# Peptides against a protein of PDB entry 5K2M, part 202

Target 1, 273 residues: chain A of PDB entry 5K2M
Amino acid sequence: MRIGITYTVLRREEMAIKERAGEFGEVVMLHEDDLLFPGNYDLDVVIIRNVSHFKALYTARLFESEGIPTVNSSRLIFEAGDKLFATLRLAGKVPVPEWKAALSEGGALRVPDSLGYPLVSKPVFGSWGRLLAKVNDRDSLEAVLEHRKWMKNPLYGIHYFQEFVEKPGRDIRSYVIGGEFVGAIYRYSNHWITNTARGGKAEPCSDPEVEELSVKAWEAFGEGALAIDIFESEKGLLVNEVNPNMEFKNAARVTGADMAGKLVEYAVEVAKT

## One batch from the design tools (peptide; made by RFdiffusion4, then SolubleMPNN)

Design b2_p29_4_s3
Fold by OpenDDE base, seed 4:
Structure b2_p29_4_s3 (fold): chain B 273 residues (1-273), chain A 29 residues (1-29)
Amino acid sequence: as target 1 above (273 residues)
Amino acid sequence: SALEALEEALRRARELEERRRRRLEELAE
């Protein structure tokens, strides 16, 4: 078996994936600079680890066009990596924060009529809490909308809002690969945006309700490897978002779960299908 | 302090968990 691994930066995750993939066959590391299409790739499966959502998406689709399956698939990357599209999938299966989408400034200005304040403004794409804004009032909403007008990417004209969820100073990140729960962590932060990349402490999360909810959230998509961000709220557990291009070094370290191995095992299964 | 914030987070989390548990118990009755 020949396993490709596409990457932008060789992180701990990519190193772990490479190491585990070596147990199943020949590993071909493919930096973004190495990727030209159409190409003659002799690979049974490609694990997509490009940092950029769009680069990951297009890379997956390009390999698929050559008849090579990818983990994750371009379909999954597309649906899970867009916060709005992910919400559309999730909302039918699991509890999610209340949300609204607007396609114009005029529409966006009416969002508080239904959701109230405070709101969270999110771009539909992006990672690490980029361009998340807590919107406490009308003035803040107008400011966010004004700034969005000057952003050159047309996707910033898609206005996605959530209710502000009062979290207890932590959130949960779980991992589901091939429909199997792999593990979960608490991420602690004094900031309303909980992210371990911003210096938050991670601790193991052992909660059967989290496990069940995580699997259900994965089932909304029905394939691949997903990190799932879950909020603890007064309403109960809420699935906030999913990530089809997961970072797991902290989670693997804290839980001891073999996330890289599970990802590779799933990729091997995909290759055999 | 960071420790106080963590302790407060844990306290709040436990309170939410207890509320969730009570709701589940009430739904099971």
Scores: peptide ipSAE 0.283, ipTM 0.814, DockQ to the pose 0.000
Fold by OpenDDE base, seed 2:
Structure b2_p29_4_s3 (fold): chain B 273 residues (1-273), chain A 29 residues (1-29)
Amino acid sequence: as target 1 above (273 residues)
Amino acid sequence: SALEALEEALRRARELEERRRRRLEELAE
């Protein structure tokens, strides 16, 4: 078994994946600077750990074009890594926050007619809660829309909104790999944007409802390794988003779950199919 | 403090859990 691992930065996650992959076969570390296509790579599977969503997507597709399966697949990265496309998958299977999408400023200005205020404006792409805006009123909405006009990437012209969910100062991040629930954590934050990269305490989450919901959310996509962000709301548990480029160092530390091992095991299974 | 914020989050979480439980009980009746 020859296992490729693509990466931008050798983080704790990539080190753990490398270590565990070494137990299953030969490991080939592939930094972004090493990637040229077509490359005639001799690999049975590639674990995609590029930091950039788009670099991960294109890297996966390029390996697939050479007949090499990837974890995650380009299909999964595409559908799960876009917040709107992910919502479309999730909404048919699990409870999600109420949402609206608009393709113009004129359309976006009508979103409050359906969802009211406050809203959350999200870019369809990006990580770490970047460019999330709580939109409390018309003036704030107009400001967000004005700023989007001056952004260089045309994808910022895709207007995705959710209802603002009042969270109890925490959210849940769960991990599902190959359809198996691996673990979950509470992420505590004093800010309405909960992100472990911005600080905060992580604690184990042992809740059967979270486990069941996480598996159902994964089943909306039906493949790969996903981190799942879940909100605790007055309406119940809501799946906010999924991440096909999961960070798991804090979750692995807090839960003791072998997330790197589970990811490698799944990659080995994918290589055999 | 960070501790106070955690305690408040835990309190709010429990309140939400209790509300969910009550709703489930009401739906089962």
Scores: peptide ipSAE 0.279, ipTM 0.802, DockQ to the pose 0.000
Fold by OpenDDE base, seed 1:
Structure b2_p29_4_s3 (fold): chain B 273 residues (1-273), chain A 29 residues (1-29)
Amino acid sequence: as target 1 above (273 residues)
Amino acid sequence: SALEALEEALRRARELEERRRRRLEELAE
């Protein structure tokens, strides 16, 4: 078994994946600078750990074009890594925050007619709460839309909005790999954007409802390794988004779950199919 | 303080959990 691991930065997650992959076979670490295509890669499977969503997506697709399966697959990265496409999958299976998508500024200006205020503006791509805006009124909406016009990436012209969910100063991140629930954490933050990368505390989450909902959310995609972001709301649990390029160092530390091992085990299974 | 903020978050979370539990009980009746 030859296991490739693509990466941008050697983080704690990539080190853990490398270590566990070594138990199953030969490990080939592939920095982004090492990736040229078409290539002659002697690999049975590739674990995709590129930081950029798009680099991860294209890397996965390029390996797949050479007959090498990837974890995650390019299909999963594409569907799960786009907030709107992920919402489309999730909305058919699990409760999600109310949302609207608009393809023009004129359309976006009508979103409050359906969702009301406050609402949250999100880019369809990006991580760590970048370019999230809480929009409390018309003036704020107009300002967000005006700024989007001057952003060079055309994907910023895709307007995705959610209702503002009043969270209890925390959210939930769960992990499902190959359909198996691996673990979950609470992420605490004094800011409406809850992110442990921004100094939030993590604590274990042991809730059967979270486990069931997490598995159902994974089933909306039907493959791979996903981190699932869940909101606690007055309406109940809501699946906010999924991440096909999950960070898990905090969750692994807090829960004691072998997330790296589970990911490698799943990659080995994929290599055998 | 950060501790007070955490305690408040925990309080609010428990209140939401209790509301969820009550709703589930009502749906089971």
Scores: peptide ipSAE 0.275, ipTM 0.810, DockQ to the pose 0.000
Fold by OpenDDE base, seed 3:
Structure b2_p29_4_s3 (fold): chain B 273 residues (1-273), chain A 29 residues (1-29)
Amino acid sequence: as target 1 above (273 residues)
Amino acid sequence: SALEALEEALRRARELEERRRRRLEELAE
């Protein structure tokens, strides 16, 4: 078994994946600078760990074009890594925050007529809560829309909105790999944007409802390794988003779950199919 | 303080958990 691992930065996750992959076969570390296509790669599977969503997507598709399966697949990265496309999958299987999409400024200005205020404006792409805006009123909405007009990427013209979900100062991040629940954590934050990378405390989450909901959310896509962001609301648990390029250092540390091992085991299974 | 904010978050979270548990119990009856 020859396992490729693509990466931008050698983080603790990539080191753990490398270590565990070494137990199953030969490991080939592939920095972004090492990737040229078409190529003659002698690999049975590639674990995609590129930091950029688009670089991960294209890397996966390029290996697939050489007949090499990837974890995650380019299909999964595409559907799960776009907030709107992910919502379309999730909404058919699990509770999600109320949402609207608009394809023009004129459409976006009508979103509050159905969702009310406050709203959350999200770009359909991007990580780490970048360009998230809490929109409290009409003036704020107009300002967000005006700023979007000056953004060069045409994807910023796709207007995705959610209802503002009032969270109890925390959210839940769960992990499902190959359809199996691996673990979950609470992420505490004083800010409405919960991110452990910004200094939030993480604690283990042991909740059967979270486990069941996480598996159902994964089933909306039906493959791969996903981190799932869940909100605790007065309406119950809501699946906010999924991440096909998961960070798990804090979750692995807090839960003791072997997330790197589970990811490698799944990649080995994919290589055998 | 950061501690007070965490304590309040834990309090609110427990209240939501209790409400969810009650709803699940009602659905099982």
Scores: peptide ipSAE 0.233, ipTM 0.784, DockQ to the pose 0.000

Design b2_p29_5_s1 (from b2_p29_5, 12 letters changed)
Fold by OpenDDE base, seed 3:
Structure b2_p29_5_s1 (fold): chain B 273 residues (1-273), chain A 29 residues (1-29)
Amino acid sequence: as target 1 above (273 residues)
Amino acid sequence: SGREQLDKLVEESIEELAERAKEAIKAAE
């Protein structure tokens, strides 16, 4: 078994994946600078750990074009890594926050007629809560839309909005790999944007409802390894988003779950199919 | 490799900065 691992930065997660992959076969570390296509790669499977969503997507597709399966697949990265496309999958299977999408400024200005205020404006791509805006009124909406007009990437012209969910000072992040629930954590923050990368406290989450909901959310996609973000609301649990390029160092530390091992085991299974 | 060593140093530095920032935020509340 020859296992490739693509990466941008050797983080704690990539070190753990490398270590566990060594128990199953030969490990080939592939930095982004080492990737040229078409290439003659002798690999049975590639674990995709590129930091950029688009670099991860294209890397996966390039290996697949050479007959080498990837974890995650380019299909999963494409559908799960876009907030709108992910919402379309999730909304058919699990409770999600109320949302609207508009393809023009004129359409976006009508969103409050359906969702009311406050709203959350999200780009369809990007991580770590970048370019999230709480929109409390018409003036704020107009300002967000005006700024979007001058952004260079045309994807910023896709207007995705969500209802503002009042959270109890925390959110939930769960992990599902190959359809198996691996673990979950609470992420605490005094800010309405909860993110452990910004220094939030993490604690174990042991809730059967979270486990069941997480598996159902994964089943909306039906493959791969996903981190799932869940809100605790007055309406119950809501699946906010998924991440096909999961960070798990804090979750692994807090829960003791072997997330790197589970990811490698799944990649080995994919290689054998 | 030299690259792997650099990446480890960068990660450690980021973690230290994040902890310091967290402490500063708590002290300001």
Scores: peptide ipSAE 0.029, ipTM 0.543, DockQ to the pose 0.021
Fold by OpenDDE base, seed 1:
Structure b2_p29_5_s1 (fold): chain B 273 residues (1-273), chain A 29 residues (1-29)
Amino acid sequence: as target 1 above (273 residues)
Amino acid sequence: SGREQLDKLVEESIEELAERAKEAIKAAE
């Protein structure tokens, strides 16, 4: 078994994945600078750990074009890594925050007619709460839309909005790999954007409802390794988003779950199919 | 984009620094 691991930065996650992959076969570390296609890669599977969503997506597709399966697949990265595409999958299977998409400024200005205020503006791509805006009124909406006009990436012209969900000072991040629930954490924040990267505390989450919902959310995609962000709301649990390029160092530390091992085990299974 | 990667690296570095700082504070307590 030859296992490739593509990466941008050798983080704690990539080190753990490398270590666990070594138990199953030969490990080939592939920094982004080492990737050239078409190539003659002698690999049975590639674990995709590129930091950039788009680099991860294209790397996965390039390996697949050479007959090498990837974890995650390019399909999963594409559908799960786009907030709107992920919402389209999730909304049919699990509770999600109310959402609206608009393809023009004129359409976006009508979003409050259905969602009301406050609402949250999100780019369809990006991570760590970047370019999330809480929009409290019409003036704020107009300001966000005006700023988006000057952004160079055409994807900023895709306007994705959610209802603002009041959270109890925390959210939940769960992990499902190959359909198996691996673990979950509470992420605490005094800010409406809950992110452990911003100095939030993490605690283990042991809730059967979270486990069940997380598996159902994964089933909306039906493959791969996903981190799942869940809100505790007055309406119950809501699946906010999923991440096909998950960070898990804090979750692994807090829960003691072998997330790296589970990821490698799944990759080995994918290689054998 | 290179900028997005840089931003991610910066955020990761800040997170690591914050974790190290928390660990250092706990060890000093």
Scores: peptide ipSAE 0.021, ipTM 0.434, DockQ to the pose 0.020
Fold by OpenDDE base, seed 2:
Structure b2_p29_5_s1 (fold): chain B 273 residues (1-273), chain A 29 residues (1-29)
Amino acid sequence: as target 1 above (273 residues)
Amino acid sequence: SGREQLDKLVEESIEELAERAKEAIKAAE
């Protein structure tokens, strides 16, 4: 078994994946600078750990074009890594925050007529809560839209909004790999953006409802390894988003779950299919 | 490799910066 691991930066997650993969076969670390296509890669499977969503997507697709399966697949990365496309999948299976998408400024200005205020403006791509805005009123909406006009990437012209969900100072991050629930954590933050990268505490989450919901959310996509962000709301649990290129160092530390091992085991399973 | 060493240093530096930022925020509260 030859396991490739693509990466941008050797983080704790990539180090753990490398270490665990070594127990299952030969490991080939592939930095982004090492990737050139078409190439002659002698690999049974590739674990995709590129930091950039788009680099991860294209890397996965390029390996697949050479007959090498990837974890995650380019299909999953595409569907799960876009907040709007992920919402489209999730909305058919699990409770999600109310949402609207607009394709113009004029359309976006009508979103409050349907969802009211406050809103959350999200880019369809990006990580670590970048460019998330709480939109409390018309003036704030106009400001967000004005700023989007000057952004270079045309994807910023896709206007995705959610209802603002009041959270109890925390959210839930769960992990499902190959359809198996691996673990979950509470992420605490005094800010409405719960992000462990911004310094929130993490605690284990042991809730059967979270486990069931997480598996159902994964089933909306039907493959791969996903981190799932869940909100505790007055309406119950809501699946906010998924991440096909998850960070898990904090979750692994807090829960003791073998996230890296489960990912590698799944990759080995994919290689044998 | 030199690249792996650099990556580790970057990761450690980011973590240290994040912790310092947390402490600074907490101190400002």
Scores: peptide ipSAE 0.029, ipTM 0.560, DockQ to the pose 0.022
Fold by OpenDDE base, seed 4:
Structure b2_p29_5_s1 (fold): chain B 273 residues (1-273), chain A 29 residues (1-29)
Amino acid sequence: as target 1 above (273 residues)
Amino acid sequence: SGREQLDKLVEESIEELAERAKEAIKAAE
């Protein structure tokens, strides 16, 4: 078996994936600079580890066009990596924060009529809490909308809002690969945006309700490897978002779970299908 | 001008910013 691994930066995750993949066959590391299409790739499966959401999406689709399956698939990356599209999948299957989407400034200005204040403004794409804004009032909403007009990417004109969820100084990050729950962590932060990349601490999360909810969230998409962000709220557990380009260094360290191994095993299964 | 500075900032790709941020975070660990 020949396993490709696409990457932008050789992180701890990519090193672990490479190491585990070597146990199943020949590993071909493919830096973004190595990717030209159409190409002559002799690979049975490609594990997509590009940092950029869009580069990951297009890389996956390009390999699929060559008849090579990818983990994650371009479909999954597309649907899970867009916060609004992910919400559309999740909302009918699991509890999610209340949300609204608007396609104009005029529409966005009416969002508080439904959700009230405070709101969370999110771009539909991005990671690490980038461009998240807590919108406490009308003036703040107008400011966010004004700033979005200056952003060159037309996707910033898609206005996605959630209710502000009060969290107990932490959130939950769980991992489901091929429908199997692999593990979960608590991410602690003094900020309303919880992310270990921003200096938060991580601890193991062993909660059967988290496990069950995580699997159900994964089932909304039905394939691949997903990191799932879950809030602990007064309403119970809420699935905030999913990530098809998961970082798992901290989770693997804290839980001891072989997340890289599970990802590779799933990729091997995909290759055989 | 403040406008020109803003224009420069908003012209940056969010994905490029993300990549740079990841690199910076990893280097700081």
Scores: peptide ipSAE 0.006, ipTM 0.383, DockQ to the pose 0.030; fails the geometry check

Design b2_p29_5_s2 (from b2_p29_5, 9 letters changed)
Fold by OpenDDE base, seed 1:
Structure b2_p29_5_s2 (fold): chain B 273 residues (1-273), chain A 29 residues (1-29)
Amino acid sequence: as target 1 above (273 residues)
Amino acid sequence: MGREQLDKLVEESIPELAERAKEAVREAE
């Protein structure tokens, strides 16, 4: 078996994936600079670890066009990596924060009529809490919309909003690979944006309700490896978003779960189908 | 930004900042 691993930066995750993949066959590390298509790659499966959502999506689709399966698939990356598309999948299966989408500034100005204030403005793409805004009033909404109007990427004209969820100074990140729950962590922060990449403390989360909800959230997509972000709210657990290109360094360290191994095992299964 | 600072950003798993830093280093070389 020949396992490709595409990457932008050799992180701890990519090193762990490489090491574990070596137990199953030959490992071919593919930096973004090495990727040319069509390329006639001799690979049984490719693990996608490109940092950019769009680079990951296009890389997956390009390998699939050569008949090489990817983990994650281009379909999953597309649907899970867009917050609006992910919400559309999740909303029919699991509790999610109340949300509204608008396709114009005039539409966006009516969002508070449904969600009230405070609300959260999110770009449909991006990670690490980038361009998240807590919008407390009309003036703040107008400011966010004005700034979005001058952003070059037309996807910033897709206005996605959620209710502001009051959290107990933490959120949950769980990991589901091939439909199997692998583990979960609490991410602590004094800021309303909880993210371990921003220096938040991580602790193990052992909660059967989190496990069940995480699997149901994965089933909304029905394939691949997902990190799932869950909020603890007064309404109970809410699935906020999913990530088809997960970071797991902190989660693996804190839980002791072999997330890299589980990812490789799933990729090997995909290669055999 | 020096190579050591770049390595630190990579190690801290802030890939977006690390990529921007790499781009800045490449533009400066």
Scores: peptide ipSAE 0.006, ipTM 0.380, DockQ to the pose 0.026
Fold by OpenDDE base, seed 5:
Structure b2_p29_5_s2 (fold): chain B 273 residues (1-273), chain A 29 residues (1-29)
Amino acid sequence: as target 1 above (273 residues)
Amino acid sequence: MGREQLDKLVEESIPELAERAKEAVREAE
């Protein structure tokens, strides 16, 4: 078996994936600079670890066009990596925060009539709480919309909003690979954005309700490896978002779960299908 | 990853991602 691994930066996750993949066959590391298409790649499967959502998406689709399966697939990266498209999948299967989407400023200005204040403005793409805004009032909404007009990427004109969920100073990140729950962590922060990339402490989460909800959230997509972000709210557990390009360094360290091994095992199964 | 590519990543990414990328480069050397 020949296993490709595409990457932008050789992180601890990519090193762990490489090491575990070596137990199953020959490993071919493919930096973004090594990728040229159409190519003649002799690979049974490719694990996609490109940092950019769009680079990951296009890389996956390009390998698939050559008959090489990818983990994650271009379909999964597309649907899970866009917050709005992910919400559309999740909302049919699991509890999610209340949300609205608008395609114009005039539409966006009416969002508070439905959701009230405070709101959270999100770009449909991006990670680590980038360009998240807590919108407390009309003046703040107008300011966010004005700034979006001057942003170069037309996708910033897609206005996605959620209700502001009061959290108990933490959120949950779970991991589901091939439909199997692998583990979960609490991410602690005094800031309303609880991402571990911003210095949040991680602790193990052992909750059967989180496990069940995480598997159901994965089933909304039906394939691949997903990190799932869950809020603890007064309404119960809410699935906020999923990530098809998971970081797991902190989760693996805190839980002791073999996230890299489980990802490689799943990629080997995909290669045999 | 070359220095120039890291600099582009720093410009396009969150500062925290850029720091993680720098750490990963240091861990791989």
Scores: peptide ipSAE 0.015, ipTM 0.456, DockQ to the pose 0.028
Fold by OpenDDE base, seed 2:
Structure b2_p29_5_s2 (fold): chain B 273 residues (1-273), chain A 29 residues (1-29)
Amino acid sequence: as target 1 above (273 residues)
Amino acid sequence: MGREQLDKLVEESIPELAERAKEAVREAE
C-alpha cells in the first residue's frame, strides 16, 4: 500500500500521521510545491493535510479525478469546511445554535429582528476564530458589514450569523473518525473565543452525552475524520461547527488517544473499498 | 519556503503556525 500525505507545513499532526502511516505501507510525503496535476500518481489513498481549506478541497478533488481516494474526500471537505453548509447538514440531526444567513447587507441588517442581540458574525470559511465578531448592537453590525464590503474575496459577502452562546469559560472539541468516537477535550479560555491554538488550556472530556452527540454530528456527513466543536449552553449541548482539517496535537497529548493511528487506519480502510 | 509563501501561510494560519514556518525558514538559511 502506498499512502500519500499532502501538506503545507510539517506540524506535529503531519509528523504523527507520517510515523503511523509507515506501519501500514510506503509513505509518500507531498508538499504543496510538489503537486502538479494531472500527475498520474501511484498511490492507493491520500491523506489531505493542506492548511488552506481551498487548497485541501482542490487537492482532494484533483486526486479523486485520477481515481485515488482521499481522506477527507473533497465532498466532505466542501460540506464540512464551509460553516453555512455544515450548519445545513447538522441542523437536521443535532442541536445547533440559532443561525441566520443573508446574501446582502440589507438582508444582514434584518438578522437582529429574528435572533436579537448579541450575535456572532462568522465568515463561512476560515479557521482559528479569524474574523469572528461579537455584534452587540446596530452600530457594531453596520461596522462589520461596511468592512466586509471592502474584503476582496466574494465569500465575505455571504453573511452568516449565530446567536451568541454563553459558555462556562470553555468549549468541547471532540474527534470522530470513520464513525468511531476517538476522544474529546475541554478547551479553556477567558475570552469568548475558546481555542487551544491561541494559548488555551486543554483537559480531557469524558462525557457519554458528548460521545453520543459527536457520533450523531458525524453521521450528518456520513464519512471521514471530523473535529467537532460543541458548546455547553443553558439549552444543553450545541454543535457549533465541524472541521474536516482537524488539528489534534493537544487532544492527542491530553487524552492519550492515538488520533494519528485512527486516521491512518481509516485511510487504509478507504483504500480497500 | 519563500517569503511570499510565508506571508500566505501567515494569513492562512494561526500565529503559532506562522512562527514555526519562520523558524523553518531560518533553519534552512
Scores: peptide ipSAE 0.006, ipTM 0.402, DockQ to the pose 0.026
Fold by OpenDDE base, seed 4:
Structure b2_p29_5_s2 (fold): chain B 273 residues (1-273), chain A 29 residues (1-29)
Amino acid sequence: as target 1 above (273 residues)
Amino acid sequence: MGREQLDKLVEESIPELAERAKEAVREAE
């Protein structure tokens, strides 16, 4: 078996994936600079670890066009990596924060009529809480909308909003690979944007309700490896978003779960189907 | 910039910033 691993930066995750993949076959590390298509790649499966959502999406689709399966698939990356498309999948299966989408400024200005204030403005794409805005009032909404007009990517003109969920100073990140729950962590932050990259403490989460909800959230997509962000709210657990290009170094460290091994095992299964 | 700071930048940054940081680290090695 020949396992490709595409990457932008060789992180702890990519090193762990490489090491575990070596137990199953020959490993071919493919930096973004090495990717040219059509390329006549001799690979049984490719693990997609490109940092950019769009680079990951296109890389997956390009390998699939050569008959090489990917983990994650271009379909999963597309549907899960867009916050609005992910919400559309999730909302039919699991509890999600109340949301609205608008395709114009005039539409966006009416969102508070339904959701009230405070709101959270989210771009449909992007990682690490980038361009998340807590919108407390009309003036703040107008400012966010004005700034979006000057952003170069037209996807910033897709206005996605959620209710502001009051969190207990933490959120939950769970991991589901091939439909199996692998583990979960609490991410602590004094800021309303919880991100472990910003120096938040991580602790193991051992909650059967989180496990069940995480599997149901994964079933909304029905394939691949997903990190799932869950909020603890007064309404109960809410699935906020999913990530088809997960970081897991902190979760693996804190839980002791072999997330890299589980990802490789799933990729090997995908290669055999 | 140490590998840990690069990892943080990659974890916090726009893919373009991550690429620039990666280039800067490669040029510094």
Scores: peptide ipSAE 0.008, ipTM 0.380, DockQ to the pose 0.026; fails the geometry check

